# Designs tried in a protein design run: peptides against a protein of PDB entry 3C2G. Part 68

Target 1, 209 residues: chain A of PDB entry 3C2G
Amino acid sequence: IRTFDLLGLLLHDSDAIDGFVRSDGVGAITTVVQYPNNDLIRAGCKLLLQVSDAKALAKTPLENILPFLLRLIEIHPDDEVIYSGTGFLSNVVAHKQHVKDIAIRSNAIFLLHTIISKYPRLDELTDAPKRNRVCEIICNCLRTLNNFLMMWIPTPNGETKTAGPNEKQQVCKFIEIDILKKLMSCLSCEGMDTPGLLELRSTILRSFI

## One batch from the design tools (peptide; made by RFdiffusion4, then SolubleMPNN)

Design b2_p16_7_s2 (from b2_p16_7, 9 letters changed)
Fold by OpenDDE base, seed 5:
Structure b2_p16_7_s2 (fold): chain B 209 residues (1-209), chain A 16 residues (1-16)
Amino acid sequence: as target 1 above (209 residues)
Amino acid sequence: MSAYQARLERARNASL
């Protein structure tokens, strides 16, 4: 715990973060969070979120790390772990086709639906800190979904990957009325990435028309 | 299921 807090205090600049990631810092964190200590898991996932935008992640082998993290956020009860893990996932797949392919093969699309589905509607949450954290988790899931959907949208100058039949079926679950209501509730939360949620709405419409 | 996953699932079921 104190070691991760101290590391978090030393990793304030992009070069220090990139140096940590190049030194297999993500592999080191994922080794430590295999111990069944919730405080250690929380602190480790928070540090993963802090380094999730590192340029060095494009050169890091994620074939073992990413499926492990997906299994962690599937089963862990703590919203702080889910927040940090979904935040890491959304950032690490951004602009990295090979990482998107690892995540999709690891059933990430279905997992994102499962995470959104397990939370109540935001209008049923009276506690403002809890409501905001749930909104942030849903936003992280939806941002990750947007990053996947963009692979299957025709670009003017490129060979578009076609989504497989299983991926199409999993994506179709996000047009369920419960999921759409949760998306609309997140658009009404102050301080959220409203532009990113509006981009996702546009991406969903373009994927189903 | 890894021995770790089985411990996390037990911790989840004990917190519910």
Scores: peptide ipSAE 0.017, ipTM 0.563, DockQ to the pose 0.024
Fold by OpenDDE base, seed 2:
Structure b2_p16_7_s2 (fold): chain B 209 residues (1-209), chain A 16 residues (1-16)
Amino acid sequence: as target 1 above (209 residues)
Amino acid sequence: MSAYQARLERARNASL
C-alpha cells in the first residue's frame, strides 16, 4: 500500500511514467493486486490509472494483463477499483488497435454493459460522492465503447474493419433504453467529459443508422 | 475460477 502511494507521488511526469511502464511496472502492479487485500487492490488499480495514458503502453504486451484486469473489475465490489480499472481500460485502448482487439476478444463489450447495468440511475443516488463516482464509472465504460465503435466507422479512405456478429450483438445492447437513460444522466453531471459523451452519441448514431 | 476470483466473489457477496 504505502509503496504504491509513494510510487504514485514519484510518477508525476510523463518521462517517469514511461520509464516505469518500460520497466514492466504494469506487470508488477498486476502481480501485486492478485493478493486478496482490498486496500492493496485499490492502491494498485489507482496506480494503473495514473500510468494508463503512457506512450510506452503501445509497446507493452497486454495479452495477460488486460484479461486479468477485466476479470477483476467484473467481480470486485469496490467502486474505487471499478473506477480505476475502467479508467485504465478506456485510456489503454485509446489509439491502440491491438489493445482494442485484446479487450474485445476478452469480452470487454459485454463487461462494459454489465458494469453500466449494475448501477442504479444517478437520480436514485442521494449521496453526492457516490453519485459522482458512479457517473465517472459509466463515463469510463462509454468512452471505452466509443473507442471500440470508432474501429467500425468507415474512414474516408475506405478501409473499415467490420464488427463480427457477436460484437454487433453486444454493441446493440447499448441502445437499450436503460443504457441510454444512464448516458443522458451522465451528460447532466457537472465536471464530466461532455465532449466525449457527445462524440459517443454521434458514434452510436453513425453505427446504427 | 481461480482461488483468487472465488475470494473476490465472496467479498462481493458479503458487500450486498
Scores: peptide ipSAE 0.018, ipTM 0.552, DockQ to the pose 0.025
Fold by OpenDDE base, seed 3:
Structure b2_p16_7_s2 (fold): chain B 209 residues (1-209), chain A 16 residues (1-16)
Amino acid sequence: as target 1 above (209 residues)
Amino acid sequence: MSAYQARLERARNASL
């Protein structure tokens, strides 16, 4: 715990973050969060989120790390762990086709739907801190979904990856009325990535029409 | 051991 807090205090600049990632810092954190200690898991996932935009992640082997993190997010009851883990996932898949492919093979699309579905409607949450955290988790999931859907949109050059039949079926669950209502509720939350959510809305329309 | 700890150990052992 104290070591992760100290590391979080030292990793304030992009060069220190990138140096930590080049030194297998992500592998080190993922090894430590395998211990059944909730405070350690929370601190480790928070540190993963802090390094999730590092350029060095493009050269990090994620084949063992991502499936583990997805399983952790699936089973962990703490919203702070879910927030940090979905934040890490959304950032690490951005602009990295090979990482998207690992996540999809690891059932990430279904997991994102499961996470969004388990939370109540934002209008049912009276506690503002809880409502904001739930909104951030849903936004992280939806941003990750947008990054996946963008692979299957035709490029101007006519090159399109086709989603498999299972991926298509899993993606179709995101047009459920409950999911669409949650997307719309996130657009009404202050401090959310409204441009990114509007991009997702456009991506959904282009993927299903 | 909590039901959660047992799930985490299973998830760990399936990742190693």
Scores: peptide ipSAE 0.021, ipTM 0.599, DockQ to the pose 0.026
Fold by OpenDDE base, seed 1:
Structure b2_p16_7_s2 (fold): chain B 209 residues (1-209), chain A 16 residues (1-16)
Amino acid sequence: as target 1 above (209 residues)
Amino acid sequence: MSAYQARLERARNASL
């Protein structure tokens, strides 16, 4: 715990972050968060979020790491772990086709739906800190989904990857009325990534037309 | 072992 807090205090600059990631720092954190200690898991996932935008992650082998982290965020009961883990996922798949492919093969689309589905509606949350944290988790999931859907939109040159039948079926679950209500509730939250949620709405519409 | 610890252990073992 204190070691991860100290590491988070040393990783203030992009060069230190990239240095940590190049030294297999993500693998080291994922090894430590395998212990059934919630405080350790929370601190480790927070540190993962802090390094999740590192350029060095494009060269890091994530084939073993990412499936493990997906399983961790599927089963962990702590919203702080889910926030950090979904934040990490959304950043690590950004601009990295091979990481998107690993995540999709690891059932990430279904996991994103499962995470959004387990939370109550934001209007049912009276506690403002909890409501904001749940909104941030949903936004992280939806931003990750947008990053996947963008692969299947035709480019100006007419080239596009085609989503498989399974991926199409999993994407169709995000037009469920409960999911759409949660998306709309997040658009009404102050300080959220409203541009990213509007982009996702446009991307969903283009994926079903 | 809690049901959570058993799920975490299964998740760990499926990543090795």
Scores: peptide ipSAE 0.021, ipTM 0.592, DockQ to the pose 0.026

Design b2_p16_7_s3 (from b2_p16_7, 9 letters changed)
Fold by OpenDDE base, seed 4:
Structure b2_p16_7_s3 (fold): chain B 209 residues (1-209), chain A 16 residues (1-16)
Amino acid sequence: as target 1 above (209 residues)
Amino acid sequence: MAAYEERLRRARRASD
């Protein structure tokens, strides 16, 4: 735990973060968080989030790391772990097609839906810190979904991938009224990435209309 | 903390 806290304090610049990632730092964290210690898992996932935008991640094999992380955020009860894990996932799939493919093969789309469905409506949460954290988790999930959906939208100059039938079925779950209400509730939260959520709304509409 | 939050915000924007 203290080691992760110390590493988090040392990894302030992009070069240090890239150096850590190039030295298999992500693999090292994922090895350590396999121990059944919730404080260690929380600290490790927080550190993963801190390095999740590293350029070096584009060259890092994530075939073993992503499935493990997805399983962790599926089963772990701590919102801080879920926040960090979904934040990591959102960032690592950004502009990295091979990472998107690994995540999708590892049932990420279904998991995102499961996570969003786990939480109550934001208007039912009276505790402001809890409400904000839940909103951030939902936003991380929805942003990750947006990154997946954009792969299947034809662009004038881009190769269009086709979603498989299973992926299409999993994506269709996100147009459920409960999910849409949670999306709209996130738009009303202060400090949220409103432009990103509006883009997702547009992407959803383009994917289903 | 502020620098990290800004990086997260940038990473979030880069995912858009």
Scores: peptide ipSAE 0.018, ipTM 0.572, DockQ to the pose 0.402
Fold by OpenDDE base, seed 2:
Structure b2_p16_7_s3 (fold): chain B 209 residues (1-209), chain A 16 residues (1-16)
Amino acid sequence: as target 1 above (209 residues)
Amino acid sequence: MAAYEERLRRARRASD
């Protein structure tokens, strides 16, 4: 735990973060968070989130790491772990087709729906820190979904991948009224990525029309 | 904390 905290303090610049990732730092963290210690898991996932935007991640094999992380955020009850894990996921799938493919094969779309579905409506949460954290988790999930949906939208200069039948079915779950209400509730939260949520809304419309 | 949140926001914006 103290080691992860120290590493988090040392990894304050992009070059240090990139150097850590090039040295298999993500693999090292993933190994450590396999221990059944909630404080260790929380600290490790937080550190994963801190390095999740590193350029070196484009060269890091995530075939073993990503399925493990997805399983962790599926089963772990701590919102801080879910926040860090979904944040990591959202960043690593951004602009990385091979990572998107790994995530999708690992049932990430369904998992994102499950995560959003397990949380109450934001208006039912009276504790502001809890409400904000839940909103951030939902936003991370929705941003990840947007990154997946963008693969299947025809671009003027690119071959459009077609979603498989299973992926289409999983995506269709996000147009459920309860999911849409949670999306709209996130738009009302102060300090959220409102532009990103509006982009997702447009992407959903383009995906279903 | 502020620098990390700003990086998360930048990573989010770099995906735009």
Scores: peptide ipSAE 0.018, ipTM 0.568, DockQ to the pose 0.390
Fold by OpenDDE base, seed 1:
Structure b2_p16_7_s3 (fold): chain B 209 residues (1-209), chain A 16 residues (1-16)
Amino acid sequence: as target 1 above (209 residues)
Amino acid sequence: MAAYEERLRRARRASD
């Protein structure tokens, strides 16, 4: 735990972060968080989030790491772990087609829906810190979904990947009224990625029309 | 993966 905290303090610049990632730092964290200690898992996932936007991740093999993380956030009850894990996922799939493919093959779309579905409506959460954290988790999930959906939107220049039938079915789950209400509730929260959520709304409309 | 899940489940039971 203290080691991760120290690493987090040292990894404050992009060069250090890239150096850590190039040295298989993500793999190292993933190995450490296999120990069933919640504090260690939380600290490790937080560190993963901190390095999740590293340019070096484009060259990092994530075939083993990403499925592991997805499984972790599927089963772990701690919102801080879910926050960090979904944040990592959202960042690591951004602009990386091969990572998106790994995530999708690992049932990430369904997992995102599951995560959003398990949380209560934001208006039912009276504790502001808890409400904000839940909103952030939902936003991370929705941002990740947006990154997936954008792959299947036809570009003016003609070459577009087509979503498989399973992916289409999983995406359709996000137009459920309860999910839409949660999306709308996130749009009303201060400090949220409102532009990103509006982009998702547009992307959803383009995907279903 | 299954072994890790089992360890996590055991750890949760021990913390409670």
Scores: peptide ipSAE 0.020, ipTM 0.610, DockQ to the pose 0.023; fails the geometry check
Fold by OpenDDE base, seed 3:
Structure b2_p16_7_s3 (fold): chain B 209 residues (1-209), chain A 16 residues (1-16)
Amino acid sequence: as target 1 above (209 residues)
Amino acid sequence: MAAYEERLRRARRASD
C-alpha cells in the first residue's frame, strides 16, 4: 500500500508515467492487485487510472490485463475501485481498435450495463460525495460505450464495421428507460463532461435511427 | 494533483 502511494507521488510528469508503463508497470500493478486486500486493490487501481493515458500503453499487451480488470470491476464492492477501473477502461479503449476488440470479446458491453444498473438514481443519493462518485462511474461507463458505438457508425468513406448480433443485443439494453434517465441525470451534475455525454446521446441516436 | 486531473481530462477528451 505504502509503495503504491509512494509511486503515485513519484509519477508526477508524463515522462515518468511513460517510463513506468514501458517498464511493464501496468503488468506489475495487475499482479499485485491479485492479492485479496481491498486497500491494496484500491491503491493499485488508483495508480492504474493515473497512468491510463500514457503513450506507452499503445505498445503494451493488454490481452491478459484487460479481462482481469473487467472481472475485478464486476465483482468488487468498493466504488473507488469501480471508479478507477472504469476510468482506466475508458481511457485505454479510446481510439485503439485492438483494445476495443479485446474488451468486447471479454463481455465489456454487458458489464458496463450491469455496473450502471446496480446504482440507484442520482436523485435518491443524499450524500453529495457519493452521488458525485456514482455519477463519475456512470459517465465512465457511458463514455466507454460511446467509444464502442463509434466503431459501427458509417464513415463518410462508406467503410463500416458491423456489430455482431450479440453486440447489437447488448447495445440495445442501453436504450432502456432507466439507463436513459441515468444518462440525463449525469447531464445535470455539475463538473461532469457534458459535451462527452451529449456526444454519446448523438451516437446512440445515430446507432438506432 | 491538478496536472494529473488535467491529463485525465485530456485522456477522456481523446476518447471522444
Scores: peptide ipSAE 0.019, ipTM 0.574, DockQ to the pose 0.401

Design b2_p16_7_s4 (from b2_p16_7, 10 letters changed)
Fold by OpenDDE base, seed 1:
Structure b2_p16_7_s4 (fold): chain B 209 residues (1-209), chain A 16 residues (1-16)
Amino acid sequence: as target 1 above (209 residues)
Amino acid sequence: MAAREEALRRAREASL
């Protein structure tokens, strides 16, 4: 715990972050968060989020790390762990086709739907800190989904990957009325990535037309 | 509790 907080205080610059990632720092954190200690898991996932945009992650093998983290965020009850884990997922799949492919093979699309579905409507949350945290989690999930859907949109060059039948079926669940209401509630939250949510809405519409 | 520990155990076994 204190070691991860201290590491988070030392990882203020991009070179230190890249140095930590090149030294298998992500693998080291994922080893430590395997202990059944919620405070340790929370601190480790927070540190993962802090390094999740590192350039060195493009060279880090995530084949063993990403399936583990997906399983952790599927089963962990703490919203801080879910926030950090979904934030990490969203950042590592950004601009990294190989990482998107690992996440999709690891059932990430279904997991994103499961995470969004487990939370109440934002209008039912009276506690503002909790409401904001739930909104951030949903936004992280939806931003990750957008990054997946963008692979299946035709490029100007006519080259497109086709989503498999299973991926198409899983994507269709995001047009459920409950999911759409949660998306609309997130668009109404101040300080959220409204541009990213509007981009996702456009991407969903283009994926069904 | 037991189902969560078993799910974490399976996640560890799948990462090895």
Scores: peptide ipSAE 0.014, ipTM 0.573, DockQ to the pose 0.026
Fold by OpenDDE base, seed 3:
Structure b2_p16_7_s4 (fold): chain B 209 residues (1-209), chain A 16 residues (1-16)
Amino acid sequence: as target 1 above (209 residues)
Amino acid sequence: MAAREEALRRAREASL
């Protein structure tokens, strides 16, 4: 615990973060969060989020890390772990096709729907810190979904990957009225990535029309 | 607590 807090204090610049990732820091964190200690898991997932935009992650093998993280965020009840884990996922899939493919094969689309479905409507949350954290989790899930959907939109050059029948069926769950209401409620939250949520709305429309 | 630690343990063993 204290070691992760100290690492989080030292990893405040881009070069230190990239140096940590090059030294297999993500693998080291992933090994440590395999201990049944919630405070250690929380601290480790927070540190994963802090390094999730590192350039060195392009050279890090994620084939073992992503399926583990997906299982962790499926079963862990702590919103701080879910926030950090979904944040990490959204950042690592943004610009890497192979990482998207690993996540999709690891049932990420269904998991994102499960996470969004688990939380109440934001209008039912009177506690502002809790409401904001839930909104951030939903936004992380929806941003990850946008990054997946963008693979299946035809490029101007006519090259498009086709989603498999199972992937299409899993994506169709995101047009459920409950999910759409949660998307709309996130657009009304202060400090949210409104441009990214509007991009997702446009991407959904282009994927189903 | 114990049932959750066991579920986490099983999820780890299935990842190794």
Scores: peptide ipSAE 0.010, ipTM 0.563, DockQ to the pose 0.026
Fold by OpenDDE base, seed 2:
Structure b2_p16_7_s4 (fold): chain B 209 residues (1-209), chain A 16 residues (1-16)
Amino acid sequence: as target 1 above (209 residues)
Amino acid sequence: MAAREEALRRAREASL
């Protein structure tokens, strides 16, 4: 715990973060968060989120790390772990095709739907800190989904991956009325990435409707 | 508790 808090204080600039990632810092964190201590898991996942936008992650093997993290966020009851894990996932899949492919093979699309589905509507949450954290989790999931959908949009230059039949079926679940209501509720939250959520809405409409 | 410990065990086994 204190070591991860100290590391989080030292990793305050992009060069320090890139240095940590180049030294297999992500692998080191994922090894330590396998210990059955919730405070350690929370601190480790928070540190993963802090380094998740690092340029050095483009060269980091994520084949073992990403499936582990997906299973952790599937089963962990703590919203702080889910927030950090979904935030990490969203950032590492951004503009990294190989990482998107690992995540999709690891059932990430279905997991994102499961995570969004398990939370109540934001209007049912009276506690403002809890409501904001749930909104951030849903936004992380939806941003990750947008990053997947963008692979299947025709580019003017003609090379598009086609979504497989299973991926198409899993994506179609995000047009369920309850998911769309949660998306709309997130658009009404202060301080949310409204442009990114509007981009996702446009992406869904262009790709699948 | 047991189902969570089993799921964490399976998560560890997939990271090896």
Scores: peptide ipSAE 0.010, ipTM 0.583, DockQ to the pose 0.026
Fold by OpenDDE base, seed 4:
Structure b2_p16_7_s4 (fold): chain B 209 residues (1-209), chain A 16 residues (1-16)
Amino acid sequence: as target 1 above (209 residues)
Amino acid sequence: MAAREEALRRAREASL
C-alpha cells in the first residue's frame, strides 16, 4: 500500500512513467494486486490508471496482464477499483490494435456491458460522489467500446477489420434501452467527456447502419 | 471472502 502511494507520488512526469513501464512496472503491480487485500488492490489499480497513457505501454506485452485485470474488474465490489481498472483499459486500448485484440479475445465487450448493467441509473443515485464515480465508470466503459467499434469502420484507404459474429452479438447489447438511457444520463453529467460520448453515439449508429 | 479468492484464483489461471 504505502509503496504504491509513494510510487504514485514519484511518477509525476512522462519520462518517469515511461521508465517505470519499461522496467515492467505494470507487471509488478499486477503481481502484487493478486493478493486478497482490498486496500492493496485499490492502490495498485489507481497506480495502473496513472501510468495507463504511457508511450512505453505500446511495447509492453499485455497478453498475461490484461486478461487478469479484466477478471479483477469483473468481480471486485469496490467502485474505486472498477473506476481505475476501466480507466486503465480505456487508455491502453486507445490506438493500440494488438491490445484491442487481446481485450476482445478476453471477452472485454461483454464485460463492459456487464459493468454498465450492474449500476443503477444515475437519477436513482442521490449521493453526488457515488453518482459521479458511477458516471465516470460508465464513461470509461463506453470510451473503451468506442475504441473497439472504430476498428470496424472502414478507413478512407479501404482497410477495415470485420467484427466476428460473437463481437457483433456483444455489441448489439449496447443498444438496449437501459444502456442507451445510461449513455444519455452521462451526457448530462458536469465535467464529463461529452465530445467522446457524442463520438461513441455516432460510432454506434454507423456500426448498425 | 472465499468466493472472491476463488474468482481471483480463476483469474490467475486464465492469465497463465
Scores: peptide ipSAE 0.013, ipTM 0.589, DockQ to the pose 0.027

Design b2_p16_8_s1 (from b2_p16_8, 8 letters changed)
Fold by OpenDDE base, seed 2:
Structure b2_p16_8_s1 (fold): chain B 209 residues (1-209), chain A 16 residues (1-16)
Amino acid sequence: as target 1 above (209 residues)
Amino acid sequence: ERPYKKIDETKEFIES
């Protein structure tokens, strides 16, 4: 925990973050968070989030890291862990198509649906910090979904993948009324990635119509 | 908190 806190203070610029990632910092964090300490896990996942936009991640093998993180998010009902983990996920899948494939094979789509589904409606959350955190989590999930959906949209010059039956089934769950309502609720929250959510709306239309 | 959101680099396929 102390080490992660220190690193969090030091990794405030892109060069330092990139250097940490190049030195297998992500692997180091994932090793540490394997221990059953909630505070350690929270701090480690937060650090993952802090470095998740590093350019060096494009050259980092994530075949083992990503499935582990997904499992971690699945088994830890901690908003901070989920926030950090989904944030990390959303960023790494934005790096390369290959990372999207790893995530999807690791059942990421279904997990994201599960995460969104477990949270109550935002209007039922009276505590503003809690509501905002939940909204951020949902936004992370939806942004990730958007990144997945984008690869299945036909383009003249773009690489287009055909979704398999499993992926189709998982994606279809995101158009259920409960999920759509939560999407709309997030759009009403201040400070959220509204442009990204609006893009998802457009992507859904292009993907399912 | 430092912004962490990254633009999807694969979107270039749609925009190209």
Scores: peptide ipSAE 0.207, ipTM 0.765, DockQ to the pose 0.376
Fold by OpenDDE base, seed 4:
Structure b2_p16_8_s1 (fold): chain B 209 residues (1-209), chain A 16 residues (1-16)
Amino acid sequence: as target 1 above (209 residues)
Amino acid sequence: ERPYKKIDETKEFIES
């Protein structure tokens, strides 16, 4: 825990973050958080989030890391773990198409739906810090979904990848009224990525036309 | 907390 805190304090420089990632820092974190300690898991996932925008991640093998993180998020109901984990996921899938494929094969789309579904409506949360955290989690999930959906949008020349039947079925769950209401509620939250959420809304509509 | 959001580098151009 203290080690992760120290690393978090030191990793403010982009070059230092890249150096950490190039030295298999992400793998090291995932190794450490395999121990059943909630505080350690929180700290490790937070550190993952802090380095999740590193350029070096584009060259980092994530075949084992992503499935592990997804499983970690699945089995831990902790908001801080979910916040950090979904934030990391959202960023790393933005690096390469291959990373999106790994996440999708690891049932990421279904997991994102599960995460959003378990939280109450934002209007039912009277505590502002809690409401904001939940909103951020939902936004992370929805941003990740948008990144996935983009791979199936046709290019100007008409070329596109085709989603498999399982992926289509999983995506269809996001047009449930409960999910859509939560998306719309996030648009009303201050400091959220409103343009990104609006983009997702348009992407979802395109995916079902 | 340090901003962490990354632009999707894999996004394809979509005609309006």
Scores: peptide ipSAE 0.037, ipTM 0.634, DockQ to the pose 0.385
Fold by OpenDDE base, seed 3:
Structure b2_p16_8_s1 (fold): chain B 209 residues (1-209), chain A 16 residues (1-16)
Amino acid sequence: as target 1 above (209 residues)
Amino acid sequence: ERPYKKIDETKEFIES
């Protein structure tokens, strides 16, 4: 725990973060957070988030890491864990399509829907910090979805990868009224990634029409 | 916290 805290304090620049990732830092974190300690898991996931934009991640095997993280988020429904984990996920899948494929095979789309569905409406949250955190989580989930959907939109050349029937079915869950309302609520929140959420709307439309 | 959001690299390909 203390080690992760220290690393979180030290890893603020891109070079240090990239060096950490090149040294299998992500693997080290995932190894440590396998122990059932909530504080450790929180700290580890936060550190994952902090290194999630490292360019070295594009060269890091994630076949074991992503399924583990997704499972971790699934079984540890702590807001901080979910926030960090979904943030990490959203970034890491932005690197390469291969990473998206790993996440999708690991049932990420369904999990994202589950996460969003389990949170109450933002207007029902009176505690501002809690509301903001929930909004951030939902945004992370939706941004991740947007990154997935990018695989299935037509290119300028008219070429497009088609989603499998299962993936399409899972994506269709995001057009449920409850999910759409939460998307809209996030758009109304100050400081959120409004451009990204608007892009998602466009991406969804292009995916279904 | 440090900004972490990364742009999807596939977007450039789709938009090019």
Scores: peptide ipSAE 0.132, ipTM 0.732, DockQ to the pose 0.387
Fold by OpenDDE base, seed 5:
Structure b2_p16_8_s1 (fold): chain B 209 residues (1-209), chain A 16 residues (1-16)
Amino acid sequence: as target 1 above (209 residues)
Amino acid sequence: ERPYKKIDETKEFIES
């Protein structure tokens, strides 16, 4: 825990973050969070989030890391773990096509839907910090989905990867009225990236029409 | 909190 705190304090420089990732820092964190300690898991996932934009991640093998993280998010009801984990996921899948494939093979689409469905409507949350955190989680999930959807958008040459039948089925769940309402409610939250949320909404809707 | 949002890099033409 103290180690992660120290790293969190030191890893404000992009070069330092990149160096950490190049030195298998992500693997080290995932090794540490395998231990059943909630505080350690929270701290580790937070650190993952903090380094999730590192350029070196594009060269990092994630075949074992991503499935582990997805499982971690699946089994932990902790908002902080879910927030950090989904944030990390959203960023890493933005790097490479094969990373998206790893996540999808690990049932990420279904998991994202499950996460969003789990949380109540934002208007039912009276505690502002809780409401904001839930909104951020939903946004992370939808951003991840958006990154998945991008791989199925045709290139200028008309070439496109086709989603499998299972993938299509899972994506279709995101146009459920409950999901859309939750997305819309996030637009009213303070400090949220409203333009980004609108973009996500547009991309999701366009994927089905 | 440190900003962490990253733009998708797999489809450059969409983000241009």
Scores: peptide ipSAE 0.095, ipTM 0.671, DockQ to the pose 0.401

